# Peptides against a protein of PDB entry 7RZF, part 42

Target 1, 358 residues: chain A of PDB entry 7RZF
Amino acid sequence: PFQEEHLKQLYKIVPIKDIRNLYVTFPIPDLQKYYKSNPGHYLGHLIGHEGPGSLLSELKSKGWVNTLVGGQKEGARGFMFFIINVDLTEEGLLHVEDIILHMFQYIQKLRAEGPQEWVFQECKDLNAVAFRFKDKERPRGYTSKIAGILHYYPLEEVLTAEYLLEEFRPDLIEMVLDKLRPENVRVAIVSKSFEGKTDRTEEWYGTQYKQEAIPDEVIKKWQNADLNGKFKLPTKNEFIPTNFEILPLEKEATPYPALIKDTAMSKLWFKQDDKFFLPKACLNFEFFSPFAYVDPLHCNMAYLYLELLKDSLNEYAYAAELAGLSYDLQNTIYGMYLSVKGYNDKQPILLKKIIEKM
Target 2, 358 residues: chain A of PDB entry 7RZF as posed
Amino acid sequence: PFQEEHLKQLYKIVPIKDIRNLYVTFPIPDLQKYYKSNPGHYLGHLIGHEGPGSLLSELKSKGWVNTLVGGQKEGARGFMFFIINVDLTEEGLLHVEDIILHMFQYIQKLRAEGPQEWVFQELKDLNAVAFRFKDKERPRGYTSKIAGILHYYPLEEVLTAEYLLEEFRPDLIEMVLDKLRPENVRVAIVSKSFEGKTDRTEEWYGTQYKQEAIPDEVIKKWQNADLNGKFKLPTKNEFIPTNFEILPLEKEATPYPALIKDTAMSKLWFKQDDKFFLPKANLNFEFFSPFAYVDPLHSNMAYLYLELLKDSLNEYAYAAELAGLSYDLQNTIYGMYLSVKGYNDKQPILLKKIIEKM

## One batch from the design tools (peptide; made by RFdiffusion4, then SolubleMPNN)

Design b1_p10_8_s4 (from b1_p10_8, 7 letters changed)
Fold by OpenDDE base, seed 1:
Structure b1_p10_8_s4 (fold): chain B 358 residues (1-358), chain A 10 residues (1-10)
Amino acid sequence: as target 1 above (358 residues)
Amino acid sequence: MSPWPPTPTL
């Protein structure tokens, strides 16, 4: 376990690749025994959320961060880490202290709201769906993975233990949140901008770095992180599938798409799944416009329209993706193409939102 | 234990 001397440290690291990353690391207790409640996954889901009022949404709005990942990571036996990792912009590299302040403001928001059973239930439902409809893995890789996991889980649960949540444990969520404090932080900044500014070399890989104590003033600034009114808990994910019924194959089912509607304004083709038997569908729409590609101006306007449409749909994209739904929007020489894919149950909801923004 | 941040997978 890290001692006090190992906490409140800043590492400036020179990468081989041209990357800009920030790692904010907290030592936490071993959570392995709590796999049925998985408090680290609950916190990772919220801290790593990409929706409105999330940490990432605010940091993106400032142009400081491209991506954010939050979660538990294995350490040594009996010791874990909670890590918040962000991909930094060039501007974000100048605002690392303020980025970390926002992290602590979001963590303070989570403390103020307390553990939410509905969030746990969504995580449970998402993981149950992911388990139930998991793709077939290559036997060799899967067997090796399971053999490793057998050291951590009972034989009867080894297949389900990484997915199935059983118990809501607010006490364990609070226990982990109590470790996510400025006095327990370890910060690593990875950037080529530290080249020639380092004083140490790592023995095994030759990685150049500098280690510095984080100033007490900076720690105090983070300890006094106020509630930021821009941070909100996510809304309920309306895209989580609840119906997994597979309709019986029709007796007259053709191996090819059948034309089921033909009108002056629309043609509809349908093909029932006769191969996969999954509660999934692919909806494909081709929209025709005589103006889409008539000249360079109209072509660029059609492009800009789709980029604006995609931007206006960002609020739903992450929640849909978490629920195993996706959409794609493309310009064509004849107009535009829309595809909606994933679990069929909530596809109409996503499709409706797309059409309402069009 | 080396007090290193997990080596960024370079």
Scores: peptide ipSAE 0.017, ipTM 0.543, DockQ to the pose 0.054; fails the geometry check
Fold by OpenDDE base, seed 2:
Structure b1_p10_8_s4 (fold): chain B 358 residues (1-358), chain A 10 residues (1-10)
Amino acid sequence: as target 1 above (358 residues)
Amino acid sequence: MSPWPPTPTL
């Protein structure tokens, strides 16, 4: 395990690729024995959330960060890490201290709100869906994975242990949150901008780096992170499927799409799934407009409209994706194309939101 | 054991 002398360290690392990354790492206890509650996954879900009031949303609004991932990572035997990783913009590279301050403000928000059973339930439901409808893996890879995880889980649970949550443990969530403190931090900044400014070389890969102690004033600044009123817990994910009923095949089910509605304003084609028997659907809409491609101005207006529409839907995109829903919007020479895919149960909700924004 | 720098998955 890291000792106190290994904490509050900053690493400036020169990558081979032109990338800008920030890793904020906290040593945490081994959570393996708590797989049934998985408090690190709970915290990763919230810290890594992309919706309104999330850490990522605020950091993106400042132009500092493109992407964010939060979660537990395996360490050595008997300890783990919690890591917040962000893809930095060029501007974000100049604001690393402030980015980390925002991380601690969000963590402080999580402490102030306390553990939420409804969030745990959403994680449980999402993981249960992911397990139940897991795609077939390549046998070789799957067998090797299962053989590896047999060291960590009982034989009877080895297939379910990585997915199925059983216990809400607010005490363990708080315990992990208590480790996410500035005094426990290890920071790594990865950027080519450190080329020629490093004094050490990593033994195995030859990676150039510099190690510095984080100044006590900076640690104190992060320790005094206030509640930022822009940070909010996510809203309940309305897209999580609850109905997985597979309807029986219709007696007149056709192997090809059948025209089931024909009107002056709409044609509807339908094909029931006769192969996969999954609680999923693909909804495809083609909207026709004689103005969509009549001239260069209208073409550009139609393009701009869809870009604005996509932007206006970003608030739902992440929550829908987590729930196994997706949408796609494209310009066509005839108008617009919309596709909605995933679990059929909540597709009408996503579709309604898309149409309301149109 | 020297604390390994966080291995950036390069």
Scores: peptide ipSAE 0.014, ipTM 0.524, DockQ to the pose 0.059
Fold by OpenDDE base, seed 3:
Structure b1_p10_8_s4 (fold): chain B 358 residues (1-358), chain A 10 residues (1-10)
Amino acid sequence: as target 1 above (358 residues)
Amino acid sequence: MSPWPPTPTL
């Protein structure tokens, strides 16, 4: 475990690749015994959320961060880490103190709101869906994985323990959240900008780094992180499937898409799944416009339109993806292509939102 | 103990 002397440390690390990353690490208790409630997953879900009012959304709006990942990471036996990792922009590299301040502001928002049972329920439902419709893994990899996790879970639960949440434990969420404090932080900044500014070399990989104590004034700024009114809890994910009914195979089901509607303005092909029997569908739409590719101006306008449309749909993209829905929008020489894929139950909701933005 | 968990060679 990290001793107190290893806390409030800043590491400046020179990468081999031209990358800019920030790692904000907190030592936390071993949560392995709490797998049925998984408080670290709850916090990772919220801290790593990409929707409106999320930490990532604000940091992206500042131009400081491209991506964010939050969650628990295994340590050694008897301790874990909670890590917030971000991909930094060049500008974000100049604002690391402010980025970390925003992290603590978001964490403070989570403290102020307290544990939310509905968020736990969404995580439970998402994980249950992921378990129920889990793809087949390669047997060798799967058996090796299962053999490894048998050290952590009862034999009866070994298949379910990584997925199925059973218990809402607000006390454990608060316990982990109480470890996410500036006094417990370890910061690592990875950037080539530290080349020639390091004083240490890592023994095993020869990685050049500098270790510095984080100034007490900076720790105090983070400790005094206020409530930032831009941070909000996510809204309920409307894309989480609840109906998994598989319709019976039609007697006249063709091995190929059949034309089921032909009109002057539209053709519709349908193919029922006769192989996988999953509560999933693929909706594909091709929109034809004689103007889409008529000249360079129209081509650029059609491109710009789709980029703007994609941008306007970003508010739904993450929530849909979490729920196992996806969409794709592409320009074609004939117009536009739209695909919507995933669990069929909530596809109409996503499709409606796409069409309303179009 | 390496102060960094073996991060993949970045």
Scores: peptide ipSAE 0.014, ipTM 0.515, DockQ to the pose 0.051
Fold by OpenDDE base, seed 5:
Structure b1_p10_8_s4 (fold): chain B 358 residues (1-358), chain A 10 residues (1-10)
Amino acid sequence: as target 1 above (358 residues)
Amino acid sequence: MSPWPPTPTL
């Protein structure tokens, strides 16, 4: 485990690639034995959330961060890390202290709200869906993975242990949250802007870096992180499928899409799944407009419209994606194309939201 | 107009 001398440290690292990353790392207890409750996954789900009122949403709104990942990472036996990793913009590289302040403000929001059983239940349901409808892996890779995890899980649970949550443990969530404090932080900033400003070289890879103590004033600033009113817990994910019924094959099921509706304004083709037998569907819509590609102005307007539409749908995109739903919007020479894919149960909800924004 | 719908693949 890191000693006190290893905490409150800032590492400025020179990458080979032109990348800008921030890693905020906290040492945490080994959570492996708590895989049935997985408190680190609960916190990673919230901290890494991309919806409205999330940490990422606010940091993106500032122009400081492109992407955010939060979660537990294995260290060695007996300890783990919780890591928040962000991809920094050029502007974000100038605001690292403020980015970390926002991280602690969000963590403070999680403390203030306390552990939420409904969030755990959503994680449980999502993981159960992911397990139940898991794609076939290559046998060699899968066998090697299973052989590795047999060291960590009972034989009877080895297939389920990484997916199936069983126990809501608010005590463990709070325990991990109590480790996510400024006094326990290790910060690494990765940027080429540190080239020629480093004083150390890493032994194995020759990576140039500088190590500095984080000033006590900065630690105090982060310790005094207030509640930022922009941070909110996510809303309940309405896209989580609950019905997995597979309808029986129609007696006259065609191997090709059949035209089931023909009108002056629309044609509808349908094909039942006769191969996969999954509770999934693909909805494809082609919208035709004589104006879509009539001239360069209309073409650009149609492009801008779809970009604005995509932007307006971002609030749902992440929640839908988590639930195994996706959509795609494309300009065509004839108009626009919409695709909605995933579990069929909640596709009507996503489709309705798309249409309401259109 | 494409005379045929895109074949949905799951």
Scores: peptide ipSAE 0.000, ipTM 0.435, DockQ to the pose 0.024

## One batch from the design tools (peptide; made by RFdiffusion4, then SolubleMPNN)

Design b1_p11_1_s1 (from b1_p11_1, 8 letters changed)
Fold by OpenDDE base, seed 1:
Structure b1_p11_1_s1 (fold): chain B 358 residues (1-358), chain A 11 residues (1-11)
Amino acid sequence: as target 1 above (358 residues)
Amino acid sequence: MSLPKPTLIEP
């Protein structure tokens, strides 16, 4: 366990690769015994959320951060870390103190709202879907993985323990959230801009770094993080599948798509799945426009239209992805192409949202 | 995203 001397430290690290990263790390208790409630996953889901009102959404809006991940990580025996990691822009590298302030504002929002059972239920449902429909792993790799996790889980639960949530434990969520405080922070900034400004070398890899104490005034600023009204809990994920029914294969099912509708304005082909037997579908739409590629101006307008359409759909993209849905929009020489893929149950909802933005 | 099992770059 880190002693007080190891807390409130800033590390400036020189990478080999041209990368800019911020790591905000909190020592937390070992949560392994709480795998049935997984409070670290709950907090990682919220802190790492990418939807409207998320931490990432605000940091992206400022041009400071490209990506954000949050969650628990294994430490040494008897403790873990909670880590918030961001990919920094060049501008974001200048605003690290403010980025971390926003992290603490979001954490303060989570304290003010308290643990939400509906969020836990969504995590449970998502993990259950992921478990049920996980791909077949290579036997050797899978056996080695299972052998490793047998040290942590009962034999009867070893196959399910990483996925199946069973218990909503608001007390444990609050306990972990109470460790996410400025007085318990370790900050690492990774950037080539620190080259020639370091005074230490890491013994194992020869990584050049500088260690500094975070000033008490900066810690106090983070401790006094207010409620930022831009931060909101995510909305319920409407894309989580609930129906997994697989329709029986028709006796006359063709190995190729059959034309099931032919009109002056549309043709529709259908092929039933005869191979995978999953509650998944692929919807593909080709739109034809005589104007799409008439000249370079129309071509550029069609391109710009699709980029704007994609941007307008970003609010749904993350929630859809979490639920195992995806969409794709492409320009074609004849017009545009739309694809919707994943679990069939909620595809109509995603398709409707796409069409409403078109 | 929630952290996939992060490859710890140990600081």
Scores: peptide ipSAE 0.031, ipTM 0.626, DockQ to the pose 0.337; fails the geometry check
Fold by OpenDDE base, seed 4:
Structure b1_p11_1_s1 (fold): chain B 358 residues (1-358), chain A 11 residues (1-11)
Amino acid sequence: as target 1 above (358 residues)
Amino acid sequence: MSLPKPTLIEP
């Protein structure tokens, strides 16, 4: 872990694997006591967002970054880190300073907008869903996990503390956001391109690295990060389930899908869940077109159509995923396959969005 | 995405 004295430092690290990563790290106070508000999760949700107007969306559009993760990490005793981690493209490795500028522009946007209670509420709702429908863990692993977290949470809350948000604390969000400044930054760049350019070896793992001070001019550039008009807060996630009703098992429920609609243009098969009893569904659609694979041209057109359709749906993909919804689109020899899976409540919304783009 | 526990790359 970086020591507090190592602010405004750049670390160039040689990985064992051929990976390109950027870590932008900020020391923050220990937020463990604030688990009910979890301001680091709020900021991680926004900074790590993947929707339109997000940091990742802009960095992807430039071809600099593939993935982005943001959030708090446990540090040594009495402090934490807030980390923004990105997977760098080869081009992104050349634009690290500008990537970090965009990070500070997004952070500046968050300062300008201020803490949003609706965003907190979405985080709360998502975490409540995740808690309520958490998969059964293996007892031994679960007990060991619970025993570990008992050091951090009251016994009465130990089962819920990692999930249940209770308190909107804009003051704590602002407090953390105030630590996300260029003067508090630590930067680590992980790339094979630093091989033979390092002067230090890490004691524990033998990792080769170079440490450099970030130039004051670069720090000043980041301090002067303006409001980039491309950055926007996410829109409200319309896919968050609110209805968790499980319909009673039908008396005539078959162990296999029953044909419930048979027409010249459509067949519908239905099977009720008789095993899991979750407010989830799997919708599978097979579209048949006599033109889909009639010749190589039509085959390629069908492929391109699906790729364009997938691209047009990217705006919803992340919000749906966060809400426990997924979709899949595939070409078949007969046409197209669509699958929509997850919580059933908002599946009609996602399905409608898909159909509107078709 | 929000950080899952990142693997210790930080010294």
Scores: peptide ipSAE 0.031, ipTM 0.622, DockQ to the pose 0.333; fails the geometry check
Fold by OpenDDE base, seed 3:
Structure b1_p11_1_s1 (fold): chain B 358 residues (1-358), chain A 11 residues (1-11)
Amino acid sequence: as target 1 above (358 residues)
Amino acid sequence: MSLPKPTLIEP
């Protein structure tokens, strides 16, 4: 376990690659025995959320962060880490203290709202979908993985333990949240800007770094993190599939797309899945406009239109992705292309959202 | 997203 001397430390690390990363790390208890509730996954889902009112959304709006990942990581025997990792912009590298303040403001929001059973249920449902429709792994890799996790899980549960949530444990969520405090923080900043400013070298890789104590004033600033009204819990994910019915193969099913509708304004091709038998579909739309590529002005307007449309859909993109839905929007020389892919159950909802923004 | 195994440079 990290002793007090290892807490409230800042590491400035020189990378070989031109990367800018911030790691905010908290020592936490070993949560392995709580795999049925997985409180670290619950917190990682919320802290790592990318929707409106998320930590990432706010940090991106300030131009400080490109990406964010939150979650638990295995440590040594008897403890784990909770890590918040962000990709920093050049501007974000100047605002690391304020970025971490926003992290603590979001964590404080999670404390104020308390554990939400509906969020746990969404995590449970998402993980159940991921388990049920998991791709076939390479046998050797899979067997080696299973052999490794047999040390942690009952034989009967070894296949399900990493996926199937069974128990809502608000007490364990609160227990982990209580470890996500400034007094328990370790910060690492990775940037080439620290070149020539380091005083230590790591023994294994020769990585140059500097270790500094985080000033008590900065720790106090983070301890006094107020509720930021920009932070909100995510809305319910409307894209989580609930119907997994696979329609029977039609008697006249063709191995290629068949034209099922032909009108003056539209053609529709359909091909039933005859191979995978998954509750998934691919919807592809080609929109034709004689104006889309008629001149440079119209071409640029069509480009700008799609960029604005994509931007207007960002609020749904992450929730759709979590639920195993995706969309793609592209300019073509004839107009535009739209694709909606994934579980078929909620595709109409995503498609409706796209059409409402068009 | 699940954390890809970050190469934690443990100091």
Scores: peptide ipSAE 0.022, ipTM 0.596, DockQ to the pose 0.362
Fold by OpenDDE base, seed 5:
Structure b1_p11_1_s1 (fold): chain B 358 residues (1-358), chain A 11 residues (1-11)
Amino acid sequence: as target 1 above (358 residues)
Amino acid sequence: MSLPKPTLIEP
């Protein structure tokens, strides 16, 4: 367990690889016994969210951060960590204090809104989908994993415990959120820019680092983090599948795509799944334009159009991905290609969103 | 994607 002397510390670490990372770490109680409610997953889902009004969206808009990960991690026996990890831009490396301020502003937003049962329900539903349609793992790795987790879960729950949420515990969410304070922070910055500026060497890997106390003024600045009006809770994820019905194989089902519609403006091919029997579909659209490849100007305009379209769809991309939906947009010599893949139930919703942005 | 389990920088 970290003593008070280990809190409010900044570590400047020299990596072997050319990477720029920020780790903001909070010691938290052992949450293993609360696996049925998993309050650390709830907070990780929100802090690590990539949708509009998220922490990542704001930090990306500043040009400071490329990626963000938030969540609990196992420590030694009797304690865990909550970690927010970001990939820093070169500019972000100069704004670490402000990045951490934004983290505390988002955490303050979570305190102000309080625990949301609907967010828990979405996490529950997403995890249930992930469990139900989990891919086959390699038996050796899977058996070893299960053997390891038998120390933490009842035998009857060992297969489900990592996935199936059962209990909404707002008290535990608040308890963990109360540990996410500046007075409990450990900061590590990983950058080659610290080369020749370190005074310590780590014993195990020979990693060069410098340890310094975070100034009380900086801690106070983070403690006084206001409500940044740019931060919002995510909207409800409209892409979470609820219908998993598999339609019976049609008697006339062809082993290849059959032409089911032929018109002057469109052809439609359909193939029913005869192999996987999953509630998934793949929708592929090829759009033809005589202007797409007529000259270099039109080619560049078509490229720019798709880049703008992709950018306009970013608001849905993360929510769709969480729900097991994906889309792809590509330029072709004939026009444009669109693919929508994943669970079939909410594909029409995603497709509609794409078409509305086109 | 499942949020990659954060790599603890063990102190």
Scores: peptide ipSAE 0.020, ipTM 0.620, DockQ to the pose 0.477

